# Peptides against a protein of PDB entry 6B4E, part 194

Target 1, 295 residues: chain A of PDB entry 6B4E
Amino acid sequence: TNFDKISKMFWHYKDKIAQIKQDIVLPIKKADVNVRNLLSRHKRKINPKFGQLTNSNQQLFKIQNELTQLINDTKGDSLAYHWILNFIAKAVVHQAETEVRVKPESALPLGKLTLYLLVQFPELQELFMARLVKKCPFVIGFTCEIDTEKGRQNMGWKRNNENKWEDNTSYDERMGGILSLFAIITRLQLPQEFITTTSHPFPIALSWHILARICNTPLNLITNTHFVILGSWWDAAAVQFLQAYGNQASKLLILIGEELTSRMAEKKYVGAARLRILLEAWQNNNMESFPEMSP

## One batch from the design tools (peptide; made by RFdiffusion4, then SolubleMPNN)

Design b2_p30_5_s2 (from b2_p30_5, 15 letters changed)
Fold by OpenDDE base, seed 4:
Structure b2_p30_5_s2 (fold): chain B 295 residues (1-295), chain A 30 residues (1-30)
Amino acid sequence: as target 1 above (295 residues)
Amino acid sequence: SAEEEAREKEIKETLKELEEEYEKRKKEEE
């Protein structure tokens, strides 16, 4: 694992976030009143749709079509178009932080929707990835120390208005939610309409990178959160990961489930204990996946 | 396919690197 490369990638996306603010978010505040009104209306229509997702493909397709129309309405103005996509990127990640956090299986419909949008609107890909990396650097396998304020910030820790860090449980759950969504996206097949014409923007190989990079992370940087997000990933994608890579996947699952947890046993991380349970379930031929969506 | 072969190669290289790293860590713990 080339950690310098990962670091460069991390900072690339941090810079992208700054660029988005400067070139998209702030300029819109000074844009023509008609543009601002359009975006305000669209924002209000778009935002609730993520919460309207269910375990129904029919409902998913409805929402996909509605969002597609709303986004297409902005294409006449490049700035407006990018602003809406950035808003969607933020909204999707927020949904992962809130809903997926408490209901991991909700990542499936959200992931399907997101993947559809990523393919339908390629400009969303960079915006979405930048937001993901900002909020959850684990999605690219980035880890740094969290014993400094800057380190915590880089790893996506939040402070409240009183400048107090969020509690460990809240952080772990948020990271787990975001990672669950990303894991789902990586293991989903492209929609039928795109499968022959478009490559997957975030393929299963990115899951491989997450696991491998975490395994190669210096042990002194490994925290409970690492195991929590690995557990979240496992629930979301382990079955499909095994299907994709076969024996090679098995080796990597053993590395995270057995070897990594064993090496960190002295820490008695709750997340590690859960990951061991998942490993044991797999060893007993009881690996589970999220239920498939209804027609 | 060429893409599949490239992926397989990458996986093998990654696994080798991981194995080497774990072996190194194991020795350091002894």
Scores: peptide ipSAE 0.033, ipTM 0.637, DockQ to the pose 0.036; fails the geometry check
Fold by OpenDDE base, seed 5:
Structure b2_p30_5_s2 (fold): chain B 295 residues (1-295), chain A 30 residues (1-30)
Amino acid sequence: as target 1 above (295 residues)
Amino acid sequence: SAEEEAREKEIKETLKELEEEYEKRKKEEE
């Protein structure tokens, strides 16, 4: 694992966030009033859609169509189009931070929706990844020290209005939620209409990178959060990961579930304990996945 | 496909690196 490369990637996306603000978010404030009004209306229509997702494919398809139409309405203005996509990227990640963190299985419909949008609107991909990396660097296997304020900020820690850091549990849950979403996206098949024409924008190989990079992370940087997000990933994608890579997947699952947890045993991380339970369940031929969505 | 083969190769290499790293760490702890 080349950590320098990962770091460069991390900062690339940080720069992208700054660029988005400069080139998309700020300029729209000075745009024509009609454009601003259009975007305001669309924002209001789009926002509730993510919360309307259920375990129903029918509902998913409905929302996909509605969002597609709303986004297409903005294509006549490049700035408006990119603004609405950036808004969607932020909204999706926010949904992961709030809903998926408390209901991990909700990552499935959200992931399906997101994947559809990522393929349908390719410009969303960089916007979405930048937001993901900003909020949860674990999605690219990036880890840095958190003994400094800057380090914590880089790792996605939030401060409240009183400038107090969020508690560990809240951080862990948020990271788990975001990673669950990303994991789901990586293991989902493309919608049928895209399979023959488009490559998967965030394929299962990205899950491989997450696991491998975490395994290679210096042990002094490994925290409970690492195990929490690995557990979240496991619930979201382990079954499909095994299907994709077979014996190689098994080896990597053993590395994270047994070897990494064993090396960190002295820390008595709750997340590590859970990951061991997941490993044991797998060893007992009882690996579980999220339930499939209803028709 | 060539792409699949390349991916498989990358995976194998990555696993090897991981295994070597863990072995190294194990020796350092002994």
Scores: peptide ipSAE 0.024, ipTM 0.591, DockQ to the pose 0.036
Fold by OpenDDE base, seed 3:
Structure b2_p30_5_s2 (fold): chain B 295 residues (1-295), chain A 30 residues (1-30)
Amino acid sequence: as target 1 above (295 residues)
Amino acid sequence: SAEEEAREKEIKETLKELEEEYEKRKKEEE
């Protein structure tokens, strides 16, 4: 693992967030009133769509079509188009932080929707990744120290209005929710209409990177959160990961489930305990995946 | 400790193997 490369990637996306603010978010405030009105209306229509997702493919397709139309309506103005995509990127991540954290299986319909949009609108890809990395740098296997204010900020910790950090449980759950979504995206197949014409924008290889990079992370930087997000990843993608990489996947799962947890046993992390349970379940041929969506 | 060193070596070797396998697969899919 080249940590310098990971750091460069991390800061690339941090810079992208700043660029988005300067080139997309702020300029739209000074845009033509008609454009602003259009975006305001579209924002109101788009927001509830994510909450309308169910475990139904039929419902998913309906929402996909509706969102596609709404986004296409903005293509006449490049700034408006990028603004609405950035809005969607933020909304998707927010949904992961709020809904997926409490109902992990909801990551599946959300992930399918997101993957569809990422393929349909390629400009969403960089916007989405930037938002993901900002909120949950674990998605690229980045880790830094959290004993400083800057370190906590880099790792996606939030402060309230009183400048108090969020509690550990809240942080862990948010990170788990976001990682679940990303994991799902990486293990999903492209929709049938794209499979022959487009490459997967965030393929299963990115899950490989997450696991490998965490395994190579200095132990003094490993926290309970690392194990929580690994557990979230496991629930979301372990079955498909094994299907993709076979015996090599097994080795990596053993590394995170057995070796990494053993090395950190003294810390008695609850996330690590859960990960061991998942490992044991797999060893007993009881590995589970999220239920498939209904028609 | 010697045991810790052995474990670290094993992890490094495993990761190297995994990376090689990944690259092989990537080439096959191209």
Scores: peptide ipSAE 0.026, ipTM 0.605, DockQ to the pose 0.679; fails the geometry check
Fold by OpenDDE base, seed 2:
Structure b2_p30_5_s2 (fold): chain B 295 residues (1-295), chain A 30 residues (1-30)
Amino acid sequence: as target 1 above (295 residues)
Amino acid sequence: SAEEEAREKEIKETLKELEEEYEKRKKEEE
């Protein structure tokens, strides 16, 4: 693992966030009133759509079509188009932080919707990844120390209005929610209409990178959060990961489930204990995946 | 495909590196 490369990638996306603010968010505030009104209306229509997802593919397709139309309505103005995509990127991540956090299986319909949008609107890809990395650097396997304020900020820790850091449980759950969504996206197949014409924007190889990079992370930087997000990833993608890479996947799962947890046993991390349970379930041929969506 | 082969190679190399790192850590703890 080349940590310099990972760091460069991390800072690339941090810079992208700043660029988005400068080139998309701020300029729209000065745009024509008609454009601002259009975007305000679209924002109001788009925002609730993510919460309307269910385990139904029929409902998913409905929402996909509705969002597609709403986004297409903005294509006449490049700035408006990019603004609405950035809004969607933020909304999707927010949904992961709130709903997926408490109901991990909801990542499946959300992930399917997101993947569809990423393929349908390629400009969303960079915007979405930048937001993911900002909120949850684990998606690219980035880790830094959290003993400093800057370190915590880099790792996506939030402060409230009173400048108090969020508690560990809240942080762990948020990271787990975001990582669940990303994991799902990486293991989903492209919709049938895109398979022959488009490559997967965030393929299963990105899951490999997450696991490998975490395994190579210095042990002094490994926290309970690492195990929590690994557990979240496991629930979301382990079955499909094994299908994709076979014996090589098995080796990596053993590394995170057995070796990494053993190395950190003295810390008695709750997340590590859960990961051990997941490993044992797999060893007993009881590995579970999220239920498939209904027609 | 060439892309699949490249991916497989990368995976094998990564696993090797991981295994070597863990073996090193194990020896240091002994």
Scores: peptide ipSAE 0.025, ipTM 0.615, DockQ to the pose 0.036

Design b2_p30_6_s1 (from b2_p30_6, 15 letters changed)
Fold by OpenDDE base, seed 1:
Parts: structure tokens; C-alpha cells; sequence
Structure b2_p30_6_s1 (fold): chain B 295 residues (1-295), chain A 30 residues (1-30)
């Protein structure tokens, strides 16, 4: 694992967030009143759609079509188009931080919707990835120390209006929610209509990177959060990961479930204990996946 | 510890292969 490369990637996306603010978010405030009104209306229509997802493919397809139409309405103005995509990127990640956090299986319909949008609107890919890395750098296997304020900020820790850090449990749950969404996206197949025309924008190989990079992370930087997000990933993608990489996947699952947890046993991390339970379930041929969506 | 090191080395080689396949994607995202 080349951590210098990972660091460069991390800071690239941090810079991208700043660039988005300067080139998309701020300029739209000075845009034509008609454009601003259009975006305001579309924002109000788009935002509820993510909460309307259920475990129904029929409902998913309905929402996909509705969002597609709403986004297409903005294509006549490049700035408006990028603004609405950036809004969607933020909304999807927010949904992961809130809904997926408390109901991990909701990552499946959200992930399917997101993957569809990422393929349908390629410009969303960079916007979405930048937001993911900002909120949850674990998605690219980035880790830094959190003993400083800057370190905590880099790792996606939030402060309230009184400058108080969120508690560890809240942080762990948010990271788990975001990582669950990303894991789902990486293990989903492209919709049938796109298989022959495009490649998967965030393929299962990115899950491999997450696991491998965490395994190579210096032990002094490993926290309970690392094990929490590994557990979230496991629930979301372990079955499909094994299907994709076979024996090599098994080795990596053993590394995180047995070896990494053993090395950190003295810390008695709750997340590590849960990961061991998942490993044991797998060893007993009881690895579970999220239920498939209904027609 | 020794077993972990061995496994990490093996998986690192596999990771390198995967990274080569993903280079075009990463370059587009970066």
C-alpha cells in the first residue's frame, strides 16, 4: 500500500470540495433569477425523493425516472446542472449519515439509486466521491491521527455550534452508515441498460482497497471506528466480495476478522468484538447479506 | 505476526494488480 498516493488522493478531494464551493455553489447565488428559482423548485422536489425509497424495485424505478427528469431540466445551463448534481451528492451522503446509520439495509435501495444516477450523469461521480471522502475518508482507506483538531476534522469529525465534538458513538455510527452505502455501490451490478455501454464507476475493487489499506495502516492509528466500518462493510458486501475474488477474498476477510482484531485485542474495542462475531458466523457457514429488494 | 506479514505480502501483490486495472478510473477521478 502506497500511503503517499492515498494521501494525495485525499487532499485532491479536499481541494475539490473547495473548488466546488468557489466554482459552483457561490456563483449560483449571482445567477439569473430564473435559474435560481428553477433550482429552488427542483431542490424542493428532489430532496424528499431519497426518503421515499423502500425495499421495492418498483418504487426505485419511479424515483429514478422522476430524478432523471428533474436533473435533465437543468442541462440547458451548465452551472445549474452541476449545482443540482452537487446538491444530490450532498443529499445522498446525508441520507447515509441519518437513515442508513440506523437501518443499514436501507443502503441497498439508496445504493441502487445512487449507482443509477452516477452512470446516467457521469459528472456526478467526482462530486459524489469528493463528498464521500470529505465525510468519511475510510472510503479510500485514508487514516490520520485524531489527537489534534485538524486530524479530527480530516477524519470527518463534526462539531456542533458550540464547538463541541460529537461523541464517539455518533461518529462511529455516521461513518458506518456512509461506508455501508459505498460498500453497497461497489458490490452492485450495473443496471441492465448500462452494462454494454459503460464500466462500473466504483467497482468491487474499491472494496478491496479499503480492506487492504486498513490492514496496512499503522496499528497506532487503528481505532474502534476502523472495526465499526469494517463490520458495516461486511454486512453490506462480504458475500459479493467472496463471489468476486474467491480465495483471495477469504484471505483478506481472515486478515481483518482474525488477525487485525487479535493484534488490537488489548484495546478491547467493541467494534472488533462485533467483527469477530461476523467472522465466526462466516466460519459456521452463516454469512448473511441484506435481503433482496421486492419487485 | 509472521503469518499476518506473509498474508499481507501476498495480498499486496494482488492489490498492485488491481491498482493497475483501476488506474484509468483513478486518473479520471483525480
Amino acid sequence: as target 1 above (295 residues)
Amino acid sequence: SSELEKLLKELEEELKKLEEKLKPLYEKLE
Scores: peptide ipSAE 0.031, ipTM 0.557, DockQ to the pose 0.887
Fold by OpenDDE base, seed 5:
Structure b2_p30_6_s1 (fold): chain B 295 residues (1-295), chain A 30 residues (1-30)
Amino acid sequence: as target 1 above (295 residues)
Amino acid sequence: SSELEKLLKELEEELKKLEEKLKPLYEKLE
């Protein structure tokens, strides 16, 4: 693991966020009134759709089609198009922070929708990844110290209106929710219509990188959150990860489930305990995945 | 290097081989 590379990647996406604000968000405020009105209407139509997802493929396809149409309506104006995609990127991550955090299995329909959109609209990929890294740098295996204000900000900690940091549980849950979404995306197959024509934009190899990078992270930087998000990843993608990489996957799962937890045993992290339970379940041939969506 | 680091390095090398095989099917995001 090259931590310098990871750091550069992290800051690349941080810069991308700033660029998005400068090149997309701010300019649209000065755009033609008709464009602004269009985007306002579309925003209102798009926003509730993420909450309308269920464990139904039929509902998923309906929403996919509706969003596709709404996004396509903006393609005539490049700025408008990028603005709406950025909005979608933010909305998807927000959905992970709010809904997936309390119902991890909801990551599956959200992930399917997101993957579809990422393939259908390639320009969404960079926007989405930048938002993910900003909110949850664990998605690229980035970790820094959180003993400073800047460190906490870099790791995605939020402050309330009173400038108070969120509690540890809230942070852990949010990170878990976002990571669950990303994990799901990495382990999903492309929609049938794209399988033969398009490469997966966020392949399962990215899950490998997350696990490996966390395993290589200096132990003094490892927190309960690391184990929480590993547990979230496990629930979301462990089965498919094993299918993809076989024995190598097994070795890595043992590394995070046994070796990493053992090294941090003195900390008595709740997340680590859960990860141990997941490991033991797997060893007993009881590894579970999220239920498949209904037709 | 620690035993863990050695093992991870081996796994990364193995993954690289797998990725080369699957390269036409997916893209790496960095």
Scores: peptide ipSAE 0.023, ipTM 0.564, DockQ to the pose 0.273
Fold by OpenDDE base, seed 3:
Structure b2_p30_6_s1 (fold): chain B 295 residues (1-295), chain A 30 residues (1-30)
Amino acid sequence: as target 1 above (295 residues)
Amino acid sequence: SSELEKLLKELEEELKKLEEKLKPLYEKLE
């Protein structure tokens, strides 16, 4: 694993976040009142859509169409268009931090919606990835020390209004939620209308990178969170990952489930224990995936 | 430990191959 490359990617997206603020978010505040009003109306219509997702494909398609129309309405103004996409990127990640955090299977409809939007509106891809990396660097397999304030910030730790760090459980759950969403996206097939004309923007290979990079992370940097997000990934994508890479996938699953957990056994991480349970379930031919959505 | 190291080495090689296939994406992402 080339850690320098990973670091460069990480900082690229950190820079992108800053660029988005300077070139998209702040300029809109000075935009024409008509543009601001348009965006305000659209924001209000778009925001609740993510919470309206269910296990129904019909509902998904309805929301896809509604969002598509709303986004298309902004294309006449490039700044407005990018602002709406950035808003969507933030909203999707927020949904992962809240809903997927407590209900991991909700990542499936959210992931399907997100993937559709990523393909339909390619400019969303960079905005979305930047937001993901900012909030959950694990999506690119980035890890740094968290013994410093800067380190914690880099790894997506939040402080409350009293300037206190969030508790470990909250952090773990948020990271798990975000990673679940990303994992789902990587293992989903493109919608039928795009499968022959467009490449997958975040293919299953990115899941490979996450797992491999974590396995190559110095052990002194491995925390309970690493195992938590691996477990989240497992629930979200392990079945499809095995289908995609076969024997090589098996090797990597054994690496994280057995070898990595064994190396860290002395730490008695709860996340590691859960991952071992998932491994055992797989070994007993009981690997489960999220249920398919209803028509 | 030795088994993990062996597997990691093997997977690193595979990862490198995958990265090469995805160079255009990585160049954009960096």
Scores: peptide ipSAE 0.034, ipTM 0.561, DockQ to the pose 0.806; fails the geometry check
Fold by OpenDDE base, seed 4:
Structure b2_p30_6_s1 (fold): chain B 295 residues (1-295), chain A 30 residues (1-30)
Amino acid sequence: as target 1 above (295 residues)
Amino acid sequence: SSELEKLLKELEEELKKLEEKLKPLYEKLE
C-alpha cells in the first residue's frame, strides 16, 4: 500500500469538490433564469426518485428511464448538465446516509441505479467519487488521525449548528451506509446493454483496495468505524468478492476478520465483535448476501 | 481473461506485502 498515493487521491477529490463549487454550483446561481427554472423543476422531479426504489427490477428500470430522460434534457447546456449530475451525486450519497444506514439491503437497488447512471453518463463518475471521498474517505482506504478538528473533518465527521461533533454511533452508521453502497456498486455486473461496450467504472478491485489499505493502516489509527464499515462491506460484497478472487479473497477476509480484529481485541470495539461473527458464519459455511431483486 | 489474470497477479503481490507486514503481529499473538 502506497500511502502517499492514497493521500494524493484524497486531496485530489477534495480539490475536485472545491472546483465543483466554483465551476458548477456558483455559476448556475448567476445563469439565465430559464436555465435555473429548468434545473429547479428537474431537481424536484429527481429528488424523490431515489426513495421510490424497491426490490423490484421493474421499478428500477422505470426509475432509470425517467432519470435518463431528465438528465438528457439538460445536455444542451454543459453547465446545466454537470449541475444536474452533481446534484444526483449528492442525492445518491445522501440516500446512502439516510436509508441504507438503516436498511443495508436497500443498497442493492440504489447501487444498480447508480451504476447504470455512472455508465450512461460518464461525467457523473468523477463527481460521484469526489462526493464519496468527501463524505466517506474509507471508500479509497484513506485514514487520518481524528484527534484534531481538521482530521475529523477530513474523515467526514459532521458538526451541528452548535459546533458539536456528531456522536460516534451516528458517524459509524453514516459511514457504513455509504460504504455499503460503494461496495454494492463494485460487485455488480454491468447492465446487459453495456457489458460489451463499456468497462466497469468502479470494479471489484476497488473493494480489494479498501480491505488491503485498511489492513495496512497503522493500528493507532484504526477505530471502531473501520470495523463497522468492514462489516458493512462484508454484508454487501463478501460473497461476490470470494467469487471474483477465490483463494486470494479468502486470505484477505481472514486478515480483516481474524487477524485485524485480534490485534485490536484490547479495544473491545463493537464493530470488531460483529466482524468476528461474520467471519465465524463464513467459517461455518453460512455466508449470506443480500437477496436478489424481483423481476 | 488476460486482464483478469494481470489483475490477480497484482493483487497477489499486494496480498503478499500485506501478509509480510502483519506477520510480526501474528507471531506476537502465538
Scores: peptide ipSAE 0.143, ipTM 0.685, DockQ to the pose 0.102; fails the geometry check

Design b2_p30_6_s4 (from b2_p30_6, 13 letters changed)
Fold by OpenDDE base, seed 2:
Structure b2_p30_6_s4 (fold): chain B 295 residues (1-295), chain A 30 residues (1-30)
Amino acid sequence: as target 1 above (295 residues)
Amino acid sequence: DEELKELLEELEKELEKLEEELKPLFEKLE
């Protein structure tokens, strides 16, 4: 693991967020009133779609088509197009922070929708990744100290209007929700119509990087959150990860489930305890995956 | 802790080996 490279990636996306604000968000505020009205209408139509997802593929396809049409309506204006994609990126991550947080299995339909959009609209990829890294640096295996305000900010901690940090449980759950979504995306196959024509934008290899980078993180930087998000990842992608990498995947799962948890045993992290339970379930041939979606 | 340090080094070594072994596959998938 090259930590310098990871840091460089992290700051690249932080810079991208600033760029998005400067080049996309702010300029739209000065755009023609007709463009602003169009985007406002589209925003109102798009935003509820993510909450309308169910375990039904039929419903998923309906929403995919609706969103595709709405996004295509903006392609005549490059700035409007990028603005709506950025909005979608933010909305998807927000859905992960709220719904997936409390119902992890909802990551599956959300992930399928997101992956479809990422392939259908390639410009969404960098916008989405930048938002993910800002909100949950764990998606690229980045970790820094959180004993400073800047460190906490870098790791995606939020402050309320009174400048009070969110509580640990809220942060852990929120990170878990976001990571669940990303994990799902990495382990999903491309839709059938894209398999032969397009490469996967966020392949399963990115899950490998997350796990490996966390395991290589200095132990003094490892927190309960790390174990929480590893558990979230496990629920979301462990089965498919094993299918993808076989024996090598097994080794890495043992490293996080047994070795990393053992090394941190003195901390008595709740997240670590859960991860050990997941490991034991796997060892007993009882590894579970999210239920498949219905037709 | 010296023991913890040694264990961490072992873990890191194992991960490095895994990364190297799977590097060609990662490049193919990316």
Scores: peptide ipSAE 0.032, ipTM 0.580, DockQ to the pose 0.143
Fold by OpenDDE base, seed 4:
Structure b2_p30_6_s4 (fold): chain B 295 residues (1-295), chain A 30 residues (1-30)
Amino acid sequence: as target 1 above (295 residues)
Amino acid sequence: DEELKELLEELEKELEKLEEELKPLFEKLE
């Protein structure tokens, strides 16, 4: 694993976040009142829709159509268009941090919606990925030390108003939620209407990168969070990952489930214990996937 | 997005390298 390259990618997205603030978010505050009003109205209409997702494809399609229309309404102004996409990127990640965190299976409808939007509006891809990397660097297999304040910040740790770090459990759950969403996106098939015309923006290979990069991460940097997000990934994508890569997938699952957990056994990480349970379930022919959505 | 495409291309190249790097580990599992 070329860690320098991964670091460069990480900082690329960090820079992108800064650029988004400078070139999109701040300028809109000074934009024409009509533009600001338009975006305010659209924001209010868009934001609730992510919470309206259910295990129903019918509901999903409804929301997709509604969002598509709302986004298209902004295309006449490039700045407005990018602003609304950035808002959506933030909203999706926020939904992962809150809803998916507590209900991992909700990643499936959210992931389907997100993938649809990523394909329908390609400009969303960079905005979304930048937000993902900022919030959860694990999505690109980036890891750094968290012994420093800067290290924790880079790894997506939050501080409250009293400058106190969030609880370990809260951090783990947030990372798990975000990773679940990303994992789902990587393993989903493109919507039927795009299969022949568009390449998958975040294909299953990106899941391979996550697992492989974590396996190659220096052990002194491996934390409970790594195992938590691997468990989240497993629930979200392991079945489809095996379908995609066959024997090679199996080997990699064994590496994370058995080898990596064994190497870190002295730490007695709760996340590692859970991952071992998932491995054992698979070995007993009991690997489960999220339920399919209803028509 | 051109930047994303470039990054994805880099990821694809890295995937190949990662597979090679993990090959010895895979062999231990066989």
Scores: peptide ipSAE 0.027, ipTM 0.554, DockQ to the pose 0.103; fails the geometry check
Fold by OpenDDE base, seed 3:
Structure b2_p30_6_s4 (fold): chain B 295 residues (1-295), chain A 30 residues (1-30)
Amino acid sequence: as target 1 above (295 residues)
Amino acid sequence: DEELKELLEELEKELEKLEEELKPLFEKLE
């Protein structure tokens, strides 16, 4: 693991967020009234769509088509197009923070929708990844100390209205939700219509990077959150990960489930305990995956 | 800690080789 490379990647996306604000978000406020009205209407139509997802492929396809049309309506103006994609990126991550955190299996329909949009609208890819890294640096295996305010901010901690940091449980759940979504995306196959025309934008190899980078993280930086997000990843992608990399995957799962948890046993992290349970279930040939979506 | 890092580095190298070998298959299944 090259930590300098990871750090460079992290700051690249931090810079991208700043660039998005300067080049997309702020300029649109000064745009033509007609453009602003268009985007306002589209925002109102798009936002509810994510909450309308169910474990139904039929419903998914309906929403995909509706969103595709709404996004296409903005292509006449490049700034408007990028603005709406950035809005979607934010909305998807927000959905992971709110719904996926309490119902992890909801990551599957959300992930399928997101992957479709990422392929259909390639400009969404950089916008989405930047938002993910800002909110949950774990998606690229980045970790820093949280003993300082800057460190906590870098790791995606939020402050409330009283300028107090969120509680540990809330942070863990949010990170778990976001990571679940990303994990699902990495293990999904491309929609059939894209298989022969494009490569997967966020392939399963990115899951490998997450696990490997966490394993190589200095132990003094490992927290309960690391184990929580590993557990979330496990539920979302472990089965498919094993299918993809076979014995090498097994070795890595043992490293996170047994070796990493053992090294941190003194801390008695709740997340670590859960991860050990998942490991044991796998060892007993009882590894579970999210249920497949209905027609 | 150091032993774990070495093991992971080895696994990463092995994975890279595996990915190269399986590249034709992945292109068909993606």
Scores: peptide ipSAE 0.029, ipTM 0.600, DockQ to the pose 0.160
Fold by OpenDDE base, seed 1:
Structure b2_p30_6_s4 (fold): chain B 295 residues (1-295), chain A 30 residues (1-30)
Amino acid sequence: as target 1 above (295 residues)
Amino acid sequence: DEELKELLEELEKELEKLEEELKPLFEKLE
């Protein structure tokens, strides 16, 4: 694994976040009052849509259509269009940090909606990826030390208003929620209307990179969080990953489930224990996936 | 997005390299 390349990717997206603030967010504050009013109205209509998702395809399609119309209404102004897409990117990640965190299976409808929007509005792709990497660097297999303030910040740790770091459990759960969403997106098939016209923007290969890069990460940088997010990934995508890569997938699952956990056994990580349980379930032909959505 | 496309292409190339890098570990499991 070329860790220098991974670091370059990480910092690319960190820079993109800064660029978004400079070129999209701040300029809108100075835009025409009519544009600002339009965006305020659209923001209010868009924001609740992500919480309205259920395990129903009918509801999903309804929300897809509603969001499509709302986004299209902004295309006449490039800055407004990019602003609303950036808002959506932030809202989706926020939904992963809150709802998916506590109900991982909710990643499926959210992931389907997100994938649809990513294909329908290609400019959303970089905005979304930048937000993902900022909040959860694990999505590209990036890891750094967390014994410094900068290190914790880079790995997506949050501080409250009193400048206190979030607790380990909260961090682990947030990372798990975000990674669940990303994992789902990577294993979903494109909607039928797009299969012949476009390639998948975040294909299953990105899941391979996550696992492989974590396996190659120096052991002194491996934490409980790594095992937590691997477990989240497993629940979200392991079945489809095996379908995609066959024997090679099996080997990699064994590497993370058995070899990596064994190497870190002295740490007695709770996340590692859970991952071993998932491995054992698979070995007993009891690997489960999230339930399919209803019509 | 052209930047994303370029990054994805790089990732695809890296996938092959990663498979080769992990090959010794895979062989131990066989």
Scores: peptide ipSAE 0.029, ipTM 0.550, DockQ to the pose 0.103; fails the geometry check

